# Peptides against a protein of PDB entry 4PN1: the designs that were tried, part 182

Target 1, 261 residues: chain A of PDB entry 4PN1
Amino acid sequence: KIEMNFLNKPIVPDTTKVISNFLTHYLITEPVEHVEIEAKLGTLIDLETQNRFEFPVMNETILNPEFNLRTRFESDMTASEHKYLNEFLNQAFRDSQKPGRLPFAYKHTKQVDLFYETEDNSRDKIRVSKNQSDNQVLACVKKRRVADLFLYCPNDAFDIRISISDELPVSMPSGNQQPSLTRLKDRVGYVHQEIKIDLTKTTQNDPVYDTTERHELEVEFGNIADLRDRAQKAKDGMEAPLFRRVQLFMDNVRILRREHS

## One batch from the design tools (peptide; made by RFdiffusion4, then SolubleMPNN)

Design b1_p26_3_s1 (from b1_p26_3, 12 letters changed)
Fold by OpenDDE base, seed 5:
Structure b1_p26_3_s1 (fold): chain B 261 residues (1-261), chain A 26 residues (1-26)
Amino acid sequence: as target 1 above (261 residues)
Amino acid sequence: MSIILATEEDEELLKKLQELYNLLKS
């Protein structure tokens, strides 16, 4: 008989604990009402060199937000990388449809995001999302970035930003307002065990930027209510359910960031 | 051309599989 360890109990990695605590703070301690929690694949860039940052670590490392590391995060990837990930996820989808597996759900969405300035000139813009095919309004929200947590991943193609946002539903802008920005989104979404994986091609007609297109991959917690419940239990001393959910999320992120052509 | 889609064939297959899945769950 083999045991897992000398306690014969699962061990929770520090990464899981740190992420769990981070999430618990914004789910329970200072709760964000309309919380979105996502991880984006990208690159931590050294502001001085404009190259990928090189930290003196050899594995996945959560960066301490209390330190100014002089970095920026670019949530973009090449078209080829994006295509590869799409092919990979398509295969994963197909494989999950086999008997004995939990299946992926799949959705392809094309939408237009219209951004409007707020009357109070707040930094937060109102985003109206419409379906490209019929112009049906999908959402009207004011998104506020609440917090970020960055993971440096020296062994993988991508670094990770975990973001907590507040997506407050708001009333539609007045008919007299013109959008300050229009963004086209072509999104392929996969859902497995309530974890959402989205591949998004974004086209933005902004004369200020040289690149009009971005390719992004994001991983999102699809069941916030469940996550909040788990976080509450963790706050009450029962951490295992939260740890399991965060571990699942992070494992999916880890799979994706390792995939490269 | 959607850069995020591998092929039109893949998209069609995925849609069909999704539809089938939905039918089996109902």
Scores: peptide ipSAE 0.047, ipTM 0.686, DockQ to the pose 0.015; fails the geometry check
Fold by OpenDDE base, seed 3:
Structure b1_p26_3_s1 (fold): chain B 261 residues (1-261), chain A 26 residues (1-26)
Amino acid sequence: as target 1 above (261 residues)
Amino acid sequence: MSIILATEEDEELLKKLQELYNLLKS
């Protein structure tokens, strides 16, 4: 009989531990009340070269936020890459409907995001999201980026940004306020085991820079309450449930970043 | 403006499958 190692016990990858600790901090230690946790596919750009960042590592690595690497993250991909991922996810959806599998859920949504300046001229804008078809208000929030964790992935087409955000529900802007920015979002969403995978095409009309389109893929924890419970258990000394959930999340991200045209 | 979906046919298929799944759960 083959054993998995000399202890014959599972071992947790270091990446899983680091990410789990990062999440636990913002779920439990300094809890974000209305937390959103997502990973975006994109590219770490070297600010000096304006090319993809190069670092002397040979595999997926979490960048230490204490070091200023003079990078920016571009959460965008080509239309072709986006199309390929859509085809891939469509096939994954179909395959998951077979007997013995856990099925995907699928949803296509079109919304308009209206951004408003705050009365105090704070940097954070109020976002009003409306359904594009009937103009029904879906949400009114003030989103604050709390923290980012970057994964450099030299063997894959994309790098990863894991973001912690606070989505504070706020009252609707006064009827006399005009939006400073409008964005159209066309989103196809896939949900598997409470992990959300969204392909989003964003169209922004800028009076100065013409219409810009962005193609994004994001992976989000769909059950924050469960994740918070797992994080609390981890703080109490039972880490396995959190590690399993983070591993699932990261495996989905790893699958997606390896798929490209 | 639509997302660059692979095909409109694929979207329709996904919607049908989703509907079927919902019916089977109920």
Scores: peptide ipSAE 0.039, ipTM 0.695, DockQ to the pose 0.014
Fold by OpenDDE base, seed 2:
Structure b1_p26_3_s1 (fold): chain B 261 residues (1-261), chain A 26 residues (1-26)
Amino acid sequence: as target 1 above (261 residues)
Amino acid sequence: MSIILATEEDEELLKKLQELYNLLKS
């Protein structure tokens, strides 16, 4: 007979605990009302070298936000990397349709985001999202990023930013206002076990700057209500459900960040 | 941790990329 360890009990990885605590804070302790929780693949850039950050660690590590590491996060990848991940996810989708597996759901959407300044000249912008095909309004929100947690992943193609955002529903801007910024989003979305994976090509049309394009991969918790329930249970002393959900999320992120052409 | 507009990071990146592009094009 083989045992798991000398206690013969499951042990939770430290990364899982740290992330779980981070999420619990913004789900329960200081709850964000309209919370979005996502991980983006990208690169931690050293502001001094403008190269990928080099930290004296040998594996996945969560960076301490209390330290000024003089980094920025670039939530972007090359078109070729993005294409490879799309092909990879397409294959994963196909494989999941086989008997004995839990299937992916797939959706392709094209969206336009229009950003408007607020009347009070606040720094917060109003985002109106519309379907590109029929101009149906999908959402009108003020999105604010509340907190970030950065994972340095020296052995993988990408580093990770986990972000807590608040998407506050707001009224439509006045009809006489012009958008200050327009973004076209071509998004393919995959959902597996309520974890949402989005590949997004964003084209930004700025009246001041030339058109720019970005390629992003995002992993999002698709069931916030369930996650909040799990976080509440964790606060009440039952941590296992939250840890399991965070572990699932992170394993999916780990798979994706390791894939490269 | 900083509270920022969701678009701020994107805008900063885009500005930087545009600047780089302009520099390389000149």
Scores: peptide ipSAE 0.010, ipTM 0.298, DockQ to the pose 0.013
Fold by OpenDDE base, seed 1:
Structure b1_p26_3_s1 (fold): chain B 261 residues (1-261), chain A 26 residues (1-26)
Amino acid sequence: as target 1 above (261 residues)
Amino acid sequence: MSIILATEEDEELLKKLQELYNLLKS
């Protein structure tokens, strides 16, 4: 007979605890009303060298936000990397349709995002999202970035940014207002156990610069109400449900960031 | 015609599988 450890009980990794506490803060302690919680794959860039930062660690590490490391996060990847991840997720989708598995759901969307300045001249813009095929308004929101948590992943192709955002539904901009920015998005979305995985190709036109293309992969908690409930239970002394959900989320992120051609 | 998917065949297959799944769960 083999036991898990000398207590013969599951142990929670420190990473899971740190992330769980981070989420609990913005779900319960200082609750964000229209919270979005996502992880993006990308690269921590050293502002001095403009290369990937080299931290003196050998494994996945949550960076302390209290330290100014003079880094930026680039949530972009090459077209080839993005294509590989798409192929990988397509295969994962197919495999999940087999008997005995929990299936993925799949959705392909093409939308245009129009960004407008706010009347109060805040730095936050109003985003109007429309379906490209029929111009139907999908959403009108003012998104505010509330907090970020960065994970340096020296053994993987990508670093991770976990972001807390407030997506406040707002009224449509006035008819006389012109968008300051237009962005085309082609997105394939995969959902498994209420975790959303989106591959997005973004095209942006600039009057001064050539058209730029961005390739992003994001992983999002698809059931915020459940997550908030789990976080509340954690505050009340029952942490296991939250830890399990965060572990699931992070394992999915870890799978994705390790994949490369 | 997708600018993101690896192949048109993949898209068609995924859509068909999704449709089948939706049918079976309804």
Scores: peptide ipSAE 0.038, ipTM 0.691, DockQ to the pose 0.014; fails the geometry check

Design b1_p26_3_s2 (from b1_p26_3, 11 letters changed)
Fold by OpenDDE base, seed 5:
Structure b1_p26_3_s2 (fold): chain B 261 residues (1-261), chain A 26 residues (1-26)
Amino acid sequence: as target 1 above (261 residues)
Amino acid sequence: GSVILATEEDEELLKKLQELYNKLKR
């Protein structure tokens, strides 16, 4: 007979604990009402070298936000990487449709995002999202970035930013207001076990920037209510459900960040 | 280069597979 360990019980990776605590803070301790929690694949860039930062670690490492590491995070990837991930996810989708598996759901969305300045000149802009085909309003929100957690992943193609955002539904801007920025988004979305995986090609017509297109992959918790419930239980001393959910999320992220052509 | 996310053919295939799965699950 083989046991898992000397306790014969599952053990929770430290990364899972740290992330769980991070999430619990913004779900329960200082709760964000309209919280969005997502991980983006990208690259930690050393501000001095403008290259990918090199930390003296050999595996996935959560960076301490209390330290100024002189880095920035670039959530963009190459077109080839994005294409590869799309193909990979399509295959994963196909495989999941087989008997005995939990299926992916798939959705393709093309939308235009219009950004408006707020009356109070807040840093937070109002985003109006419309369907490109019929210009139907899909959402009108004021998004505030609340917190970030960065993972340096030296063995993988991408580093990770986990972000907490508040997406507050707001009223439509007045008809006389002009958008300060317009973005076209082509998004393919995959959902598996309430984890959302989105590949997004964003086109922005901004003369200030050299690149008009961005390719992003994001992984999002699709059931915030459930996650909040799990986080509450964790605060009450029952951590296992939260750990399991965070582990699932992170495993999906880990799969994706390892995939490259 | 540019990435074309989900060709029409791919989308149709994916939708078909999803529909088939749903049908079989019922």
Scores: peptide ipSAE 0.107, ipTM 0.730, DockQ to the pose 0.015; fails the geometry check
Fold by OpenDDE base, seed 1:
Structure b1_p26_3_s2 (fold): chain B 261 residues (1-261), chain A 26 residues (1-26)
Amino acid sequence: as target 1 above (261 residues)
Amino acid sequence: GSVILATEEDEELLKKLQELYNKLKR
């Protein structure tokens, strides 16, 4: 017989606790009403060197938001990296359809995002999303970034940004308003155990600059109501359900950021 | 625009598998 440890009980990683507390704050303590919680793969860039940030650590590390490290996060990857991840997720999808597994759901969407200035001239823009095929309005929202948590991952191809956003449904802009920005999005979405994994290719036309293309991978909590319930239980002294959900989320993120050709 | 999926074949396969899953779920 073998035991996990001298208590013979599961141990919660410190990373899980820190992230769980971070989420609990914006789910329960200072609740965001229309909260979106996502992790993006990308690169922490040192503003001084314009290269990937280097910190004297040897593994996954949550950066303290109270410190200004003079970094920026680029939520982009090369086309080849994006293609590899797409192939990887396609295979994962196929494998999950086998008996005894929980299956992925898959959806391919092509949409146009139109950004409008707000009447109050706020920094936040209204985003109208339309289906490219029939121009049907899919969503009209005002998205506000509330908080970020950065993970430096020296052993992996990507660093991680976990973001808390408020995605407020709003009325359509007035008919006389013109969009300040138009963005085409080609997205393939994979859902497993209510965790969404999206590969997105975005194309943006700039009148001054040539067409720019971005390749993004994001992981999102697909059931916020359940997550909020778990966070409330955590505040009430029962932390295990929240820890389990955060652990699942982070394990999926870890799988993705480690994959490379 | 170009499809984000690696191949057209993969797209078709994924759609078929999704359809099959949906049928089994009903």
Scores: peptide ipSAE 0.029, ipTM 0.641, DockQ to the pose 0.014; fails the geometry check
Fold by OpenDDE base, seed 4:
Structure b1_p26_3_s2 (fold): chain B 261 residues (1-261), chain A 26 residues (1-26)
Amino acid sequence: as target 1 above (261 residues)
Amino acid sequence: GSVILATEEDEELLKKLQELYNKLKR
């Protein structure tokens, strides 16, 4: 008989605990009402060198948000990297349809996002999302980035930003108001065990920087209610369900960030 | 622009598989 360790009990990685605590804070302690929790693949850029940030660590490391490391996060990748990940996820989707597996769900969405200034001149803009084909309104929200947690991943192709956002449903802007920004999104979404993985190509016309194209990959918790329930249980002393869910989420992120063309 | 899929054929395959999944789920 083999035991897991000298206590013969499961142990939770520190990374899982840190992330779980981070999530619990914004789910339970200071709850964000309409919370969105996602991880984006990208690159931590050193503002001084404009190259990928280098930190004296040898593995996945959560950066302490209390320290200004003079970095920026670029949530972008090359078209080739994006294509590779798309192919990878397509294969994963196909494999999951086989007997004995839990299947992916797949959805291809093309939408236009219209951004409007708020009357109070808030930094937060109102986003109206419409289906490109029929202009059906999909959502009208005011999204606020509440908090970020950055993971430096020196051994992988990408670093990670985990973001807490508040997506407040709001009324449609007045008919006389013009959008300050328009963004086209072409998104393929993969959902597995209520973890959503999105590959998004974004096209934006910027009056200053001309037309820009961005390629993003994001991983999102697809069932916030369940996650909140798990977080509440964790606050009440039963942490295992939350840890398991966070571990699942992070394992998916880890798989993806290791893949590159 | 569109998301860079491997091929149109691959996308069609994914759609078909999704349809199958939906049928099985219902």
Scores: peptide ipSAE 0.026, ipTM 0.601, DockQ to the pose 0.015
Fold by OpenDDE base, seed 2:
Structure b1_p26_3_s2 (fold): chain B 261 residues (1-261), chain A 26 residues (1-26)
Amino acid sequence: as target 1 above (261 residues)
Amino acid sequence: GSVILATEEDEELLKKLQELYNKLKR
């Protein structure tokens, strides 16, 4: 018989622990009421070189926010990369429909996001989301970025930003207000075991700048209530359920960030 | 402390500036 280690007990990787603690803080310790937790694929860019950040590590590494690393995160990819990931996820979807597997769910959404300035001169904007087809209001929220955790992934095609956001439902802007910004979003969404994977093409028209297009891939915790329950249990000394959920999330992220054409 | 990395708004601004810079170089 083979044992997993000299204690014959499971151990938890540091990455899982660090992320779990990060999430627990904003789920339980200083709870965000309308929390959104997502990972975006992208590139950590060195502000000095404008190239991908180079850090003296050889594998997936959570960056310490206490250090001034002089980086930015580009949550974007090429159209080709985005297309490849779409094809990859389509295949994963098909394979998951087979007997003995847990199936993906799929949804395609086209929406327009209208951003409005707030009266209190807050940095946060009100976002009104509408269906492109019928202009039905989908949501009206004030989204606040609460915290970020960055993963440098030197062996993979993409680095990762895990973000905690607060999406506060708010009243619709007054009819006299004009949007300061408009974005078109074409999103294909995949859900597997309550983990949401979204491929989004965003088009933004700026009167000053040329039309910009983004291609983003996001991985989101689809069941916040369950995650919060797991985090509470972890805070109370039972960490395993949270670790398992974070591990699942990160494994999905790891699969995606490794895929490239 | 707070995350030292650029905020999303800063990133967007930087991107726009970079694009502008590239246009000026043409």
Scores: peptide ipSAE 0.005, ipTM 0.249, DockQ to the pose 0.013

Design b1_p26_3_s3 (from b1_p26_3, 15 letters changed)
Fold by OpenDDE base, seed 3:
Structure b1_p26_3_s3 (fold): chain B 261 residues (1-261), chain A 26 residues (1-26)
Amino acid sequence: as target 1 above (261 residues)
Amino acid sequence: MSIILATEEDPELLEKLRKLLNELLS
């Protein structure tokens, strides 16, 4: 008989604990009411070199937010990388439909996001999302970025930004107000075990710059209520359910960031 | 304004989805 270790008990990695604590803070300790929690694949850029940030570590590392590392995060990838990930996820979807597996759900959405300035000229804009086909309003929100946690991944194609956002529902802008920015989003979404994986192509028309296209991959917790419940249990001393959910989330992220064209 | 698609649709995937939906709704 083989045992896991000399205690014959499972051990939780530090990464899982750190992320779990981060999430618990914004779920329970200082709760964000309309919380969105997502990880984006991208690149940590060194502001001095304008190249990918280099840090003297050999594996996935959560960066301490208390230190100014003079970096920015770029959530974009190449069209070829995006296409590869799409094909990869399509195959994963197909494989998951086989007997004995938990199936993916799939959804393709096309929407337009209209951004409006607030009356008080606040930094946060109002976003009105509409379906491209029928112009039906899907949402009207004011999104605020609350916190970020960055993972430097030297062995993978992408670094990771985990973001906590507050999506506050707000009233529609005045009919006389014109949008300051319009974005077209074409998104294919995959859901597995309530973890959402979205590939999004965003097109933005800038009056100064020509049309820009962005390719993004995001992984999101699809059941915030369940996650909040798990976080509460963790605060009460039962951490295992939260750790399991965070581990699942991170394993999906790790799979994706290793795949590239 | 041209809609830029983020991903290429996989016809095989779409067909699989259609089949599954039909089976579920039958």
Scores: peptide ipSAE 0.023, ipTM 0.572, DockQ to the pose 0.014; fails the geometry check
Fold by OpenDDE base, seed 1:
Structure b1_p26_3_s3 (fold): chain B 261 residues (1-261), chain A 26 residues (1-26)
Amino acid sequence: as target 1 above (261 residues)
Amino acid sequence: MSIILATEEDPELLEKLRKLLNELLS
């Protein structure tokens, strides 16, 4: 019989602990009420060189937010990369429908997002989301970015930004207000074990720069209530459930960031 | 280059989705 290690017990990777602590802070310690937690695939850009950031590490590394590394994160990818990921996820979907597997769920959404200025001229805009087909209002929120955690991934096609956001439900803007920005979103969503993977094409018209498109892939915790419960248990001394969920999330992210056209 | 999403790119996937939806709604 082979054992896992000299204790014959699972060991938690340090990355899992760090991310779990990060999440616990914004779920329990200083709780964000309407929290969204997502990881986006993209590229850490060095502000000085405008190329991909280089750090003297050889594997996935969580960057310390206390240090100014003079970087920006670009969540956009090429159309080719986005197409490849779509094909990859389609295949994963098909394979998951086989006996003995847990199946993916799938959803295709076409949405219009209208952004409105707030009365106090705050940086946070009110976003009204509507279905493109029937103009039905899906949501009206004020989204605030709370925190980011960056993972530098030198061996993979993409770096990762894990973001904590607050999506505060707000009242609809007055009928006399005009949107300052309109975005079209075409999104395909894949859900597996309550982890949501979205491929999104965003189209925006600009009077000066014409039509611009962005291609994004995001991985999101689909069950925040469960995650919050796990985080609370972790605070109470039972960390295993949280670690397992974070490990699952990160493994899915790791699979995706390794894929490229 | 435009992105072709799953429903446009993969007829087999679309068919499977339709079947699954039908099963869920039955």
Scores: peptide ipSAE 0.023, ipTM 0.549, DockQ to the pose 0.014
Fold by OpenDDE base, seed 4:
Structure b1_p26_3_s3 (fold): chain B 261 residues (1-261), chain A 26 residues (1-26)
Amino acid sequence: as target 1 above (261 residues)
Amino acid sequence: MSIILATEEDPELLEKLRKLLNELLS
């Protein structure tokens, strides 16, 4: 007979607790009304060296947001890395269609994002997203980055940024306004157990640097209402449902960040 | 880079999946 530990009870990893508390704060304590919660794969860059940040740790670690570490996060990856992840996810998708598995849902979207300045010259721009083929409006939002949590992952191909954003629905800009920026997005989305995984190729015309292409992978909580419910239960003393959902999310992130060509 | 569609009807995907399978079997 085997027991899992000397208490013979499951324990919650510290990483799960820290992330859960972080999420609970912006879901319940200081609630963001139209919250988006996503993790992006990328690289923490040391501003002094312009190389990947080196912290004296040997494994995945959450960086304390109270300290300015003189870093930036680059969510871009190489085309080859992005292609590899795409192939990996396609294989995972196929395997999940087999009997006895929970299947992925898949969606391919091409959209154009138009960014508009606000009348009050606020830092946050209005983003109008349209379907690239028929110009149908998909969303009109003012997205505000509320908080970030960075995970330094020295043993993996990528570091992680978990972001809390407020995507406030707003009215369409006036017809006389011109977009300050136009961005094309080619996105393939995978959904498994209400966790969204998006591979996005972004094309942007920059007035100074011509056309730039970015390759991103993001993992998002697909059911915010459920997550908020779990967070509320956690505040009420029942933490297990939230911990389970956060662990699922992080396990998916961990799988992805380990994959490289 | 083009994104490979996760469909059985996508020839590029099928080719890539076959290559991956061959790599696993070799």
Scores: peptide ipSAE 0.015, ipTM 0.460, DockQ to the pose 0.017
Fold by OpenDDE base, seed 2:
Structure b1_p26_3_s3 (fold): chain B 261 residues (1-261), chain A 26 residues (1-26)
Amino acid sequence: as target 1 above (261 residues)
Amino acid sequence: MSIILATEEDPELLEKLRKLLNELLS
């Protein structure tokens, strides 16, 4: 026989605990009503050098905002990296269709996001999302990003930003109001065990600035109700279900951030 | 618990800032 350790009990990685506590705060302690929780792949940029930052650590590290980090996060990648990840996920999708596996679901969506100013001149904008092909309204929300948790990943191609957002459903803007910003999104979505993985190409036309294109990969908790239930159980002293779900999420993120051409 | 409050809440502003930064670094 072999045992796990000298107590023969499972040990939860510290990263899992820290992330779980972060999520619990915005799920239970100060609950966000229409919460979205996602991880974006990107790069922590040193504000002084404008290159990827090199922290004095050797592995995945959650950054402490209490220190002067002097970084920004760029949630973007090259077209080639994005293509590689798409091919990788396509292969993962195919492999998951085999007997004995849990299958991926796949969806391709093209939408336009129209951003409108609010009547109260608040910082938050109203986003109306429509299908590009038929202009069917998909959503009308006021999205506010509440908090971020940054992970520096020196051994991987990408760093990670975990974001808590509030997507408040709101009424459509008045018919006379013009959008202040328009974004086109081409998104391929993969879902596995209620974890959503989205590859998104975003095109933005600015009348003052040139057209910009962004390539993003996002990993999202697809079942917030379940996650909230797990977080509540954790708050009540049973942490294992939450830890398991966070571990699954992070393992998927870890797989993706390691992949590069 | 390490929590960083988000400052990039305006998509338009964020994009403008990104472009300006790129221009300064070019």
Scores: peptide ipSAE 0.000, ipTM 0.246, DockQ to the pose 0.014

